# Peptides against a protein of PDB entry 5JNO, part 25

Target 1, 112 residues: chain A of PDB entry 5JNO
Amino acid sequence: MVAKFQPPPEYQLTAAELKQIVDQSLSGGDLACRLLVQLFPELFSDVDFSRGCSACGFAAKRKLESLHLQLIRNYVEVYYPSVKDTAVWQAECLPQLNDFFSRFWAQREMED

## One batch from the design tools (peptide; aimed at target 1 Q24)

Design b1_p21_3_s1 (made by RFdiffusion4, then SolubleMPNN; from b1_p21_3, 12 letters changed)
Fold by OpenDDE base, seed 2:
Structure b1_p21_3_s1 (fold): chain B 112 residues (1-112), chain A 21 residues (1-21)
Amino acid sequence: as target 1 above (112 residues)
Amino acid sequence: SELEQARQRALAVLDQMLAER
């Protein structure tokens, strides 16, 4: 059997932290977007965090990767079990995530 | 912090997106 997906320690939310985000969310898609911001704020920053963190050596890129999406989905499933269905995830969460992320950076580009 | 400011900007965009619906 495939081992249960376990998030890296830096992306482990407590039940209380997750509940706080859920309380602010209107839907599974909204929750997904809020989790994106909470878990990966570096994706919304112009700062190269690799410069500030010599220990982790991670260079943040302005793109959503499969790992980001998987982590978010894992948390969304806690309160919206229906997203365990891939079709539901792709219809309710992925479009909002992509639209939100794209909108953010498109807006920033227009400000330059 | 710069990171927190980024979070706030992102949340503002999200709120705007949600308000349009």
Scores: peptide ipSAE 0.718, ipTM 0.956, DockQ to the pose 0.897
OpenDDE base, seeds 1, 3, 4, 5: peptide ipSAE 0.716, 0.716, 0.716, 0.717; ipTM 0.956, 0.956, 0.956, 0.956

Design b1_p21_3_s2 (made by RFdiffusion4, then SolubleMPNN; from b1_p21_3, 10 letters changed)
Fold by OpenDDE base, seed 2:
Structure b1_p21_3_s2 (fold): chain B 112 residues (1-112), chain A 21 residues (1-21)
Amino acid sequence: as target 1 above (112 residues)
Amino acid sequence: SELEEARQRALAVLDEMLAER
């Protein structure tokens, strides 16, 4: 059997922390986006904060990688079990994440 | 901090996106 996914320690949220984010969320897609910001704020910064954390495996600069998405999905499933269905994940969460992330950087590019 | 500022900017964009719906 495949081992259960365990997030790196730096991305381990307590139940209380996750609940706080959930309380601010309107949907699974919204929750996913908020988790993206909370877990990977460096993806929204002009500064490369991953310079000192090569071992974490999340060294992508301004790019959403499969590992980011997998981690987010694991947390979303806690409160929205329906996203265990890949079709639901792809319909409700992935588009929101991509739109949000793209919108953020598109806006920043226009400000330059 | 730079990281917190980035977080706040990101959340602002998210709020804007949600408000459009």
Scores: peptide ipSAE 0.712, ipTM 0.954, DockQ to the pose 0.921
OpenDDE base, seeds 1, 3, 4, 5: peptide ipSAE 0.711, 0.710, 0.711, 0.712; ipTM 0.954, 0.954, 0.954, 0.954

Design b1_p21_3_s3 (made by RFdiffusion4, then SolubleMPNN; from b1_p21_3, 10 letters changed)
Fold by OpenDDE base, seed 2:
Structure b1_p21_3_s3 (fold): chain B 112 residues (1-112), chain A 21 residues (1-21)
Amino acid sequence: as target 1 above (112 residues)
Amino acid sequence: SELEAARQRALEVLDEMLAER
């Protein structure tokens, strides 16, 4: 069996923290986007990474990597077990994450 | 902080995106 994914300490949310984000979320896709902001604010900043996991390979600035997505999915599954189905994850969460992230930076580019 | 400002800006964009639905 494959070992359960364990998030790095800097990305470990308490039950209370996760619940707070869930309470603000309208759907699994919305929750995914809010988790993206909560866990990886550096991806939305012009400043270099001030925090992050050097050991887990997070190095790409302004890029959603597989490890980001995996971590987010793990938390989303807590309240939306249906995303354990890859087809559901790809239909409900991934498009929203990508659209949100792209929209953010596209907007920033237009402001220059 | 810069990170907090970025977080706030991101949430604003998210809210705008959600409002369009």
Scores: peptide ipSAE 0.707, ipTM 0.953, DockQ to the pose 0.908
OpenDDE base, seeds 1, 3, 4, 5: peptide ipSAE 0.706, 0.705, 0.706, 0.707; ipTM 0.953, 0.953, 0.953, 0.953

Design b1_p21_3_s4 (made by RFdiffusion4, then SolubleMPNN; from b1_p21_3, 9 letters changed)
Fold by OpenDDE base, seed 5:
Structure b1_p21_3_s4 (fold): chain B 112 residues (1-112), chain A 21 residues (1-21)
Amino acid sequence: as target 1 above (112 residues)
Amino acid sequence: SELEKARERALAVLEEMLAEA
């Protein structure tokens, strides 16, 4: 049997929460982007979150890192098992995530 | 909250991106 991935508590979604996001999603790539927003809102904020965390000392970068992508992929796999195939993940989800994230900050830069 | 506002902005951008596709 294959064990289910258990994300850290701070990135845990309930079945109901995940279903709600899925219901709003048009595709696996869309779902991935919505999960990015849900799980990591700090990546879309101008607020310095490191100021509020004296314990972790972690400063969030405006960058999609391996941990972000892995967590998102694990949730996407629940409803789109095909993304377990790396080729599918790299073709259907990863480009959408990168385009979305880049688009967001490009737009923000234009507004400043 | 600031995080909620960030989420709203992000989702708006996503919707725009989806509309263009």
Scores: peptide ipSAE 0.713, ipTM 0.953, DockQ to the pose 0.903
OpenDDE base, seeds 1, 2, 3, 4: peptide ipSAE 0.711, 0.712, 0.712, 0.712; ipTM 0.953, 0.953, 0.953, 0.953

Design b1_p21_4 (made by RFdiffusion4)
Pose (drawn by RFdiffusion4):
Structure b1_p21_4 (pose): chain A 97 residues (1-46, 62-112), chain P 21 residues (1-21)
Amino acid sequence: MVAKFQPPPEYQLTAAELKQIVDQSLSGGDLACRLLVQLFPELFSDRKLESLHLQLIRNYVEVYYPSVKDTAVWQAECLPQLNDFFSRFWAQREMED
Amino acid sequence: SAEEALEELLTEANERGRALE
């Protein structure tokens, strides 16, 4: 309806790059976690899993798991897994010391 | 397994994050 949305260049993946991540993904939630690592490594250094970031991941996930266009599917499968992956990463880091 | 793949993915996220520190 309104406009063409494109992510910033630093978060743009080629179709080839996206296909490769998908090929390694076990599920839609795993794909979502792998995309979080590839797209936003700055989120893992010294939370900001904020809405624009999550929507970008969702947009990529939907290319191969179109049922994720249903917000209930996103909330049931991908979103908990992303938040638990992120929480676990940071707790693991907290515990190193 | 899915748990082993998750542990590997967490390790990768940690390495990538530390490369920016």

Design b1_p21_4_s1 (made by RFdiffusion4, then SolubleMPNN; from b1_p21_4, 10 letters changed)
Fold by OpenDDE base, seed 4:
Structure b1_p21_4_s1 (fold): chain B 112 residues (1-112), chain A 21 residues (1-21)
Amino acid sequence: as target 1 above (112 residues)
Amino acid sequence: SAEEHMEQLLEEAKAKGEMLN
């Protein structure tokens, strides 16, 4: 038995909150990007939280991790059930998410 | 348009990230 994925409390959206985001979205890919910004604002911060751990030597990378993508996909599926198909998710949402995220940091890198 | 949405969202992301800096 595979347990249903449950988002952490800080990433739990109510139906009303999700609807508000959906109402601003033009597509599943657009919705995915909006969810990225709403759920994970820390991914767009210059703060490197791993810097403070000299003991573990861990260096955090600015990347979209599986957990981020899974959470976003779960919400997108509510209004765009077609993304339950992995092929659709990889064709419609993942490219937009990756492009959006890369564009963000590319712009920031040029400004620095 | 979709591109306009992306540009606006990029600005929003920047603002939110800066709030955490």
Scores: peptide ipSAE 0.679, ipTM 0.946, DockQ to the pose 0.940
OpenDDE base, seeds 1, 2, 3, 5: peptide ipSAE 0.677, 0.677, 0.671, 0.678; ipTM 0.946, 0.946, 0.945, 0.946

Design b1_p21_4_s2 (made by RFdiffusion4, then SolubleMPNN; from b1_p21_4, 10 letters changed)
Fold by OpenDDE base, seed 2:
Structure b1_p21_4_s2 (fold): chain B 112 residues (1-112), chain A 21 residues (1-21)
Amino acid sequence: as target 1 above (112 residues)
Amino acid sequence: SAEEHMEELIEEAKAKGEMLN
């Protein structure tokens, strides 16, 4: 028996919150991108959270980590069970997430 | 279009990030 993955409290969405995001989403990939924004707004901020605290260490604020992707996938699966298939996840969601995130920062880099 | 939609998502993300700035 595999234990159910439980997100940390700070990344726990209520059913109502998740439904609201889903209602705004056009697809599983779109849902994934919206979840990225809602769950991890700090990834889209210019604020260096490690700057004010030496003990915090380096924070890769401009990188999608495995934990980010795992959390997003868990929520996407609720409404798009097909992403339980890794091939579907890699074809429908991951490319959109990476493209979205990359384009975001590419645009920001063009501005400065 | 898909490109227009992506642009909208980027704008939403930008807004969210700016709230933290």
Scores: peptide ipSAE 0.667, ipTM 0.942, DockQ to the pose 0.817
OpenDDE base, seeds 1, 3, 4, 5: peptide ipSAE 0.665, 0.661, 0.666, 0.665; ipTM 0.942, 0.941, 0.942, 0.942

Design b1_p21_4_s3 (made by RFdiffusion4, then SolubleMPNN; from b1_p21_4, 10 letters changed)
Fold by OpenDDE base, seed 5:
Structure b1_p21_4_s3 (fold): chain B 112 residues (1-112), chain A 21 residues (1-21)
Amino acid sequence: as target 1 above (112 residues)
Amino acid sequence: SAAEHEEELLAEAAAKGEMLN
């Protein structure tokens, strides 16, 4: 048997919580973006708790990391099993996640 | 619409981020 991925306790959603998010979602990609906001609000904060990158000068929080994407995908799969196919995940969800996150910070940087 | 949902979500993200500032 393949072991089911278990998120850390701080990122564990109840069935009711997940259903609520799903009910507000129009697609798997939209669900992915909603999960991003719900699970990782710290990624949208201006407060930088890290030392940042000495080479590029960008804070790590301005990037979606593998753990973020993995957790989101696992939840999306519950209601959109097709994203178990990596090609579907990369075509339908990843671009939307990246675009959403990039748009958020692009807008914020224009306002600052 | 998808566009409306995105705007809503962007606003929510901004609000949540501000709460953590």
Scores: peptide ipSAE 0.677, ipTM 0.942, DockQ to the pose 0.939
OpenDDE base, seeds 1, 2, 3, 4: peptide ipSAE 0.676, 0.676, 0.674, 0.675; ipTM 0.942, 0.942, 0.942, 0.942

Design b1_p21_4_s4 (made by RFdiffusion4, then SolubleMPNN; from b1_p21_4, 9 letters changed)
Fold by OpenDDE base, seed 5:
Structure b1_p21_4_s4 (fold): chain B 112 residues (1-112), chain A 21 residues (1-21)
Amino acid sequence: as target 1 above (112 residues)
Amino acid sequence: SREEHMEELLEEAREKGEMLN
């Protein structure tokens, strides 16, 4: 059997939580965006995450990282198994995620 | 509509982010 990806505890969703998000979703891509908001609210914060780690000096960038995308994809696959196909993931989910995230920050920049 | 749906999600994201500020 193929080992299933185990998300970190802070990114665990119960079946009920995931179902609620799915029920609000219009598509796999929309579900991906909703998962982005639910799992990673910190990505939408103005807080400088570099303050949190003086040891590594890592500066959080306003970008979606591979870990974020992988976690989202794993949950999306539960209800949209077709995204297991990389071509489908890249066509249906990634563009919507990127557009959503870019749109968010574009709006925030305009408000300043 | 899809656009209205997206706007609602954007607002939710804004609110969640602000709670962390």
Scores: peptide ipSAE 0.673, ipTM 0.943, DockQ to the pose 0.948
OpenDDE base, seeds 1, 2, 3, 4: peptide ipSAE 0.669, 0.672, 0.665, 0.672; ipTM 0.943, 0.943, 0.941, 0.943

Design b1_p21_5 (made by RFdiffusion4)
Pose (drawn by RFdiffusion4):
Structure b1_p21_5 (pose): chain A 97 residues (1-46, 62-112), chain P 21 residues (1-21)
Amino acid sequence: MVAKFQPPPEYQLTAAELKQIVDQSLSGGDLACRLLVQLFPELFSDRKLESLHLQLIRNYVEVYYPSVKDTAVWQAECLPQLNDFFSRFWAQREMED
Amino acid sequence: SPEEEAMQELLTQAKEAGEAL
């Protein structure tokens, strides 16, 4: 309807790059976590799992798991797994010391 | 399980990617 959306260059993946991540993914949720690591490593250094970031991940996930276009599928599969992955990463870091 | 192994791999990768910054 309204415009062409493209992510910033630093978050743009080629089709080849996306296919490779998918090939290693066990599920839509795993794909979502792998995409979080690839696209946003700054989120893991010294939360900001904010809406624009999550939507970008969802957009990539939908290329191969089109049922994720249904918000209920996104919320049932991918979103809890992303949040729990992120929480677990940070708790693990908090516990190192 | 494979899911847990894959989670551990991701967590390592995310740590290493964060430390590279």

Design b1_p21_5_s1 (made by RFdiffusion4, then SolubleMPNN; from b1_p21_5, 11 letters changed)
Fold by OpenDDE base, seed 4:
Structure b1_p21_5_s1 (fold): chain B 112 residues (1-112), chain A 21 residues (1-21)
Amino acid sequence: as target 1 above (112 residues)
Amino acid sequence: SAAAQQEEELLQQARAAGEEL
């Protein structure tokens, strides 16, 4: 049996906080994108951490990881239970998340 | 900031796309 996913404290939204985001959302996909921005602003940071390390120059690649997506999905499911169906999640939310994130960094890439 | 504005624009696009689903 799979244990219930527990977000880290910094990603735990109160019911009121989640409701506020939901109230601004018009669809499950829209909600997912808003959650992405609200929960993980670090994924949109202009800071290149490679410049902060003269020794290694290593910076983690910015990507939507499984845990990010699972966390977002958990919150979306509260108000859009249909996304519990993987087919619905893949049709309604994932494309919008990927497009939003990809376009953001594609634009940033062009500006660098 | 430019990044913040870009995020807002993309969110609007995502919303529009979501409304069509």
Scores: peptide ipSAE 0.098, ipTM 0.705, DockQ to the pose 0.114
OpenDDE base, seeds 1, 2, 3, 5: peptide ipSAE 0.093, 0.077, 0.096, 0.100; ipTM 0.700, 0.643, 0.703, 0.708; seeds 3, 5 fail the geometry check

Design b1_p21_5_s2 (made by RFdiffusion4, then SolubleMPNN; from b1_p21_5, 12 letters changed)
Fold by OpenDDE base, seed 5:
Structure b1_p21_5_s2 (fold): chain B 112 residues (1-112), chain A 21 residues (1-21)
Amino acid sequence: as target 1 above (112 residues)
Amino acid sequence: SEREEQEERLLEEARARGEEL
């Protein structure tokens, strides 16, 4: 038996949901960005999500964490198996994700 | 370009989703 990665329930997509996102996607990198928006809307919120956790004092950061990237990559691999190659993931998807996320917050900062 | 237009719409969607929280 080979271990499988299982996302938390809140980040689980059905085959139909994933297909819809894929149908809207122009590339693997674009798919990655669409998954980012679909799976992690909290990363695009101005709400202080650390407010509810006074015990740990952990503050949500405007950054893509390893778990976010891992989840996105796992879904992208379904339709773009080439991203199983780390070099491909780093060349085709990671730059798109980082640029998209950076552009989002850069635009928001200019609007303030 | 189509890519740029799609990205802009996706940015708008991201904004909307974030505001819903």
Scores: peptide ipSAE 0.717, ipTM 0.953, DockQ to the pose 0.937
OpenDDE base, seeds 1, 2, 3, 4: peptide ipSAE 0.716, 0.715, 0.711, 0.715; ipTM 0.953, 0.953, 0.952, 0.953

Design b1_p21_5_s3 (made by RFdiffusion4, then SolubleMPNN; from b1_p21_5, 11 letters changed)
Fold by OpenDDE base, seed 5:
Structure b1_p21_5_s3 (fold): chain B 112 residues (1-112), chain A 21 residues (1-21)
Amino acid sequence: as target 1 above (112 residues)
Amino acid sequence: SLAEQQRQRLLEEAAAAGEEL
C-alpha cells in the first residue's frame, strides 16, 4: 500500500487557490508550469551569493529538484489523474516544466 | 508590486509554453 504524499506545510495550497490556477491553465503541462511559479518563486529570482561562500548554492538554485517535481505532480494529479502514470507525467508535464524553466534562465542570461 | 509583476510575466510565459506543446 502506497501512502499519500503530504506536502510540507509551506507548500500547501487551499482548494480555492488550486482551483484558481486550474481555471487559468490550458493543459496539464501548463498547470504544472503555473504551479512551479506559484510554489517556488525563489527559483526564478537571482541567487544571492557572497564572495567566497561555498554554501551559496548558486548552481542548485537553478535546478528543478525531484522534490519540486513531486510536489507539482501531486497537485496536477488532482485535476489530471492520468499523470499518476509516470509515462504520462514524463510525456505531458515534465518536458514543459523543463523547457519553461530553461527558457526563463536562458532569456535572463541574454539580458545580462 | 514588483514581485507581482514578475509573477504575472512568469504566468504568461507558462501559458506560452503550454501552447507550444
Scores: peptide ipSAE 0.400, ipTM 0.875, DockQ to the pose 0.102
OpenDDE base, seeds 1, 2, 3, 4: peptide ipSAE 0.394, 0.398, 0.384, 0.394; ipTM 0.873, 0.874, 0.868, 0.872

Design b1_p21_5_s4 (made by RFdiffusion4, then SolubleMPNN; from b1_p21_5, 7 letters changed)
Fold by OpenDDE base, seed 5:
Order: C-alpha cells, then structure tokens, then sequence
Structure b1_p21_5_s4 (fold): chain B 112 residues (1-112), chain A 21 residues (1-21)
C-alpha cells in the first residue's frame, strides 16, 4: 500500500486552507499557480533568504526547483487526480507554472 | 478572458506575498 503524502511541516496546508485555494481556482493549472504563491512566497520576494545559507541546497531563488514542483503536484493531485499522470502534469500544470513565474519576474524587471 | 484575468490576479497575489516578507 502506498503511504499518504506528508509534506514537511513548513509546507503543510490544512484541508481547509487547501479547500479555500481550490475554491478560487479555475483549473488544475490555476490551482498549481495559487499553491506556488501560498507555499513559496519567498520566490516572489527581492529579499535573499539564502544569502547566508550554504546548507539549504537551493541555488537560485528565482528558479522553480524540483522540490517546489513536487510539493505543488502532490497537493494538486488531491483535487485533480489526473495529474498523477506525468503527461497530464507536463501538459496542464507545468507550462502554467513556468509561464506564471516567468511573467512575474519579467514584469518586475520592466518596473525597474 | 477568464484565464487572462486570473493571471493578473495571480500576479497581484504574488507581488503582495513577496512584499509581506
């Protein structure tokens, strides 16, 4: 039997919190983007939290890494089980996440 | 479109999230 996914405590959402995000979402891809903001607000900050942290293993604060995507996918799967299929995840969610994240920083660069 | 409007909402939420840190 496959064990239930248990995220690290710092990235744990309650059922109510997740439901609230889902209720705001139009699709799995939209949900994924909302989860990105909720779980990893530091990715949207100019503050360098990793400057003094050589042990965390995260190289770039302005890059979506495997751990970010994995955690998001696990939550999306709760309400959109189809993303368990890698092809669906890569077609419906990953492009939306990358587009959203890219647009965010492109927009910030234009504001400077 | 709804998708475009949602993108703008997401971007606004992201800006707010980053500024709160």
Amino acid sequence: as target 1 above (112 residues)
Amino acid sequence: SPAEEQMEELLAQARAAGEEL
Scores: peptide ipSAE 0.715, ipTM 0.954, DockQ to the pose 0.928
OpenDDE base, seeds 1, 2, 3, 4: peptide ipSAE 0.715, 0.693, 0.706, 0.706; ipTM 0.954, 0.949, 0.952, 0.952

Design b1_p21_6 (made by RFdiffusion4)
Pose (drawn by RFdiffusion4):
Structure b1_p21_6 (pose): chain A 97 residues (1-46, 62-112), chain P 21 residues (1-21)
Amino acid sequence: MVAKFQPPPEYQLTAAELKQIVDQSLSGGDLACRLLVQLFPELFSDRKLESLHLQLIRNYVEVYYPSVKDTAVWQAECLPQLNDFFSRFWAQREMED
Amino acid sequence: SLEEAREKALATLEEMNEEAA
């Protein structure tokens, strides 16, 4: 309806890059976690799993799991897994010391 | 530094997948 949305260049993936991540993904939720690692490594260094970031991941996930266009599917499968992956990463880091 | 963070985050995901399997 309104405009063409494109992510910033640093978060743009080629179709080939997206296909490769998908090929390694076990599920839509796993894909979502792998995309979080690939797209946003700055989120893992010294939370900001904020809405624009999550929507970008969802947009990529939907290319191969179109049922994720249903917000209930996104909330049931991908979103908990992303938040638990992120929580677990940071707790693991907290506990190193 | 970002590549190391990426490797650490991916290792966490692989540990979670191993537990799930």

Design b1_p21_6_s1 (made by RFdiffusion4, then SolubleMPNN; from b1_p21_6, 7 letters changed)
Fold by OpenDDE base, seed 1:
Structure b1_p21_6_s1 (fold): chain B 112 residues (1-112), chain A 21 residues (1-21)
Amino acid sequence: as target 1 above (112 residues)
Amino acid sequence: SLEEARERALQVLDEMQQEQA
C-alpha cells in the first residue's frame, strides 16, 4: 500500500485555508486553478525565482511541472473525490490549468 | 511582488471563468 502523500511544509494548507479557496471556487477545475495561484505564485511573477538555483532554470519558471500538478490534485481530491480518477482529472482539471496558465503568460508576453 | 502576481493571476482566472459561464 502506498503511503498517504504529504506535501512539503511550504505547501501545506490548513483545513481553513483550503475551505476558503473552495468557497471561492466554481468547480473542481476552477479550484485547481485557484490552488495553482495560491501555492505557486512565483509561477506568475516576473521575478526570477530560479536565480541562484542551479536545478531550476529559466524554462521551469513558466512551466507546470508534475510535482505542481500532483500537489494541486491532492487538495482538489478533498472536495472533488472524482478527480482521483485520472480520466476525470485529465478532462476536468488539467485542461483548465493549462489554459489558464498559458493564457496568463500569453497576455503578459503581448504586453512586453 | 508575489502578492501582486497573485492578484493579476486571479484577474485572468476570473475573466476566463466569466467567458465560460
Scores: peptide ipSAE 0.716, ipTM 0.952, DockQ to the pose 0.881
OpenDDE base, seeds 2, 3, 4, 5: peptide ipSAE 0.715, 0.714, 0.713, 0.716; ipTM 0.952, 0.952, 0.952, 0.952

Design b1_p21_6_s2 (made by RFdiffusion4, then SolubleMPNN; from b1_p21_6, 8 letters changed)
Fold by OpenDDE base, seed 5:
Structure b1_p21_6_s2 (fold): chain B 112 residues (1-112), chain A 21 residues (1-21)
Amino acid sequence: as target 1 above (112 residues)
Amino acid sequence: SLEEARQRALEVLDQMLAEAA
């Protein structure tokens, strides 16, 4: 039997929500970037979330971590099955994600 | 706010896509 990946509840998208994002996307790489924004808006925030969560001790880092990338990849695979191939993921999606994320913060630094 | 952050991020994405087109 084949089991499907189930993301944590806080990162669960409905089929309708995912479709809406897909409809706005031009490619798998574009979809990946839009999913990044939708799932992890805190990565684009100037707010220091570590200050607000003394209980968990979690410090939000301005970095794309393996968990972020894995969750995004799982959703992208729904509409772009080719990214199941690691080579395709690394060629089509990862560079777009990294470029987008780096560009965002580079722009923010210039505005300061 | 998180919503403002999302909006700023999407604007950057759209700019990036426009340049690549």
Scores: peptide ipSAE 0.715, ipTM 0.953, DockQ to the pose 0.913
OpenDDE base, seeds 1, 2, 3, 4: peptide ipSAE 0.712, 0.712, 0.713, 0.712; ipTM 0.953, 0.953, 0.952, 0.953

Design b1_p21_6_s3 (made by RFdiffusion4, then SolubleMPNN; from b1_p21_6, 7 letters changed)
Fold by OpenDDE base, seed 5:
Structure b1_p21_6_s3 (fold): chain B 112 residues (1-112), chain A 21 residues (1-21)
Amino acid sequence: as target 1 above (112 residues)
Amino acid sequence: SLEEAKRRALEVLEEMEEERA
């Protein structure tokens, strides 16, 4: 049997939660963006991660990191198996994720 | 708050979704 992805508890979604997000999504790339918001809302917050964790001293950056992308991809694969192909992931999901994330912060910078 | 951040993020996403429609 193929090994099943097991996300950390803080990033676990129930089948119902995932389905709800899927139902709101227009495509695999759009689903990826919605998952980004649901799984990592802190990436869109003005509050520094360091405020929430004084012990670790980790400074969150306004950047999509490999772990974020991998977790998102794992969930997208549930409904869009084609993204298992790296070429498809890079063509359909990554550009939308990057565009969305960049647009969000560009807009925020204009408002500030 | 995180909820506020989520709301703002989704607003931006929905704007982009409309542009692609």
Scores: peptide ipSAE 0.722, ipTM 0.955, DockQ to the pose 0.877
OpenDDE base, seeds 1, 2, 3, 4: peptide ipSAE 0.722, 0.722, 0.719, 0.720; ipTM 0.955, 0.955, 0.955, 0.955

Design b1_p21_6_s4 (made by RFdiffusion4, then SolubleMPNN; from b1_p21_6, 7 letters changed)
Fold by OpenDDE base, seed 5:
Structure b1_p21_6_s4 (fold): chain B 112 residues (1-112), chain A 21 residues (1-21)
Amino acid sequence: as target 1 above (112 residues)
Amino acid sequence: SLEAAKERALAVLDEMQAEAA
């Protein structure tokens, strides 16, 4: 039995929401970046929820974690099934995600 | 705010895509 992709409820997109993002996207890599923004807007915020809270053990990090990438890939796969191939994912989506995320924070640093 | 962060992020993305075109 193959398990159906089911993200946590906080990261569940409706078909309409996903389609809207797709319609705005120029490519699979672009779609991945747009999904990153929509699913995890907190990664682009200056707000550090871990500040002042050592008890929870959480440390806010400005990095793309495996869970983020996995969720994004699963959604991209819906419209770009070729990303099921790891080589395609690594060639078409990961570089754009990393470049986008790095560029964002690099610019933010320069503006401060 | 999160909304402001999203807007900034999308602006960067659009800029990046425009340069790549």
Scores: peptide ipSAE 0.723, ipTM 0.955, DockQ to the pose 0.916
OpenDDE base, seeds 1, 2, 3, 4: peptide ipSAE 0.722, 0.723, 0.718, 0.719; ipTM 0.955, 0.955, 0.954, 0.955

Design b1_p21_7 (made by RFdiffusion4)
Pose (drawn by RFdiffusion4):
Structure b1_p21_7 (pose): chain A 97 residues (1-46, 62-112), chain P 21 residues (1-21)
Amino acid sequence: MVAKFQPPPEYQLTAAELKQIVDQSLSGGDLACRLLVQLFPELFSDRKLESLHLQLIRNYVEVYYPSVKDTAVWQAECLPQLNDFFSRFWAQREMED
Amino acid sequence: SLEEAREKALETLEEMNEEAA
């Protein structure tokens, strides 16, 4: 309807780059976690799993798991797994020391 | 620094996948 949306260049993946991540992914949730690592490594250094970031991941995930267009599927599969992956990463870091 | 953070995040994801297997 309204406009062409494109992510910033630093978050743009080629179709080839996207296909490769998908090929390694075990599930839609795993794909979502791998995309979080590839697209947003700054989120893991010294939370900001904020809406624009999550939507970008969802947009990529939907290319190969179109049922993720249903918000209930996104919320049932991908979103809990992303938040738990992120929580676990940070707790692991907290515990190193 | 970002590459090290990426490696650490991937290690967490692989540990979670091993547990789920």

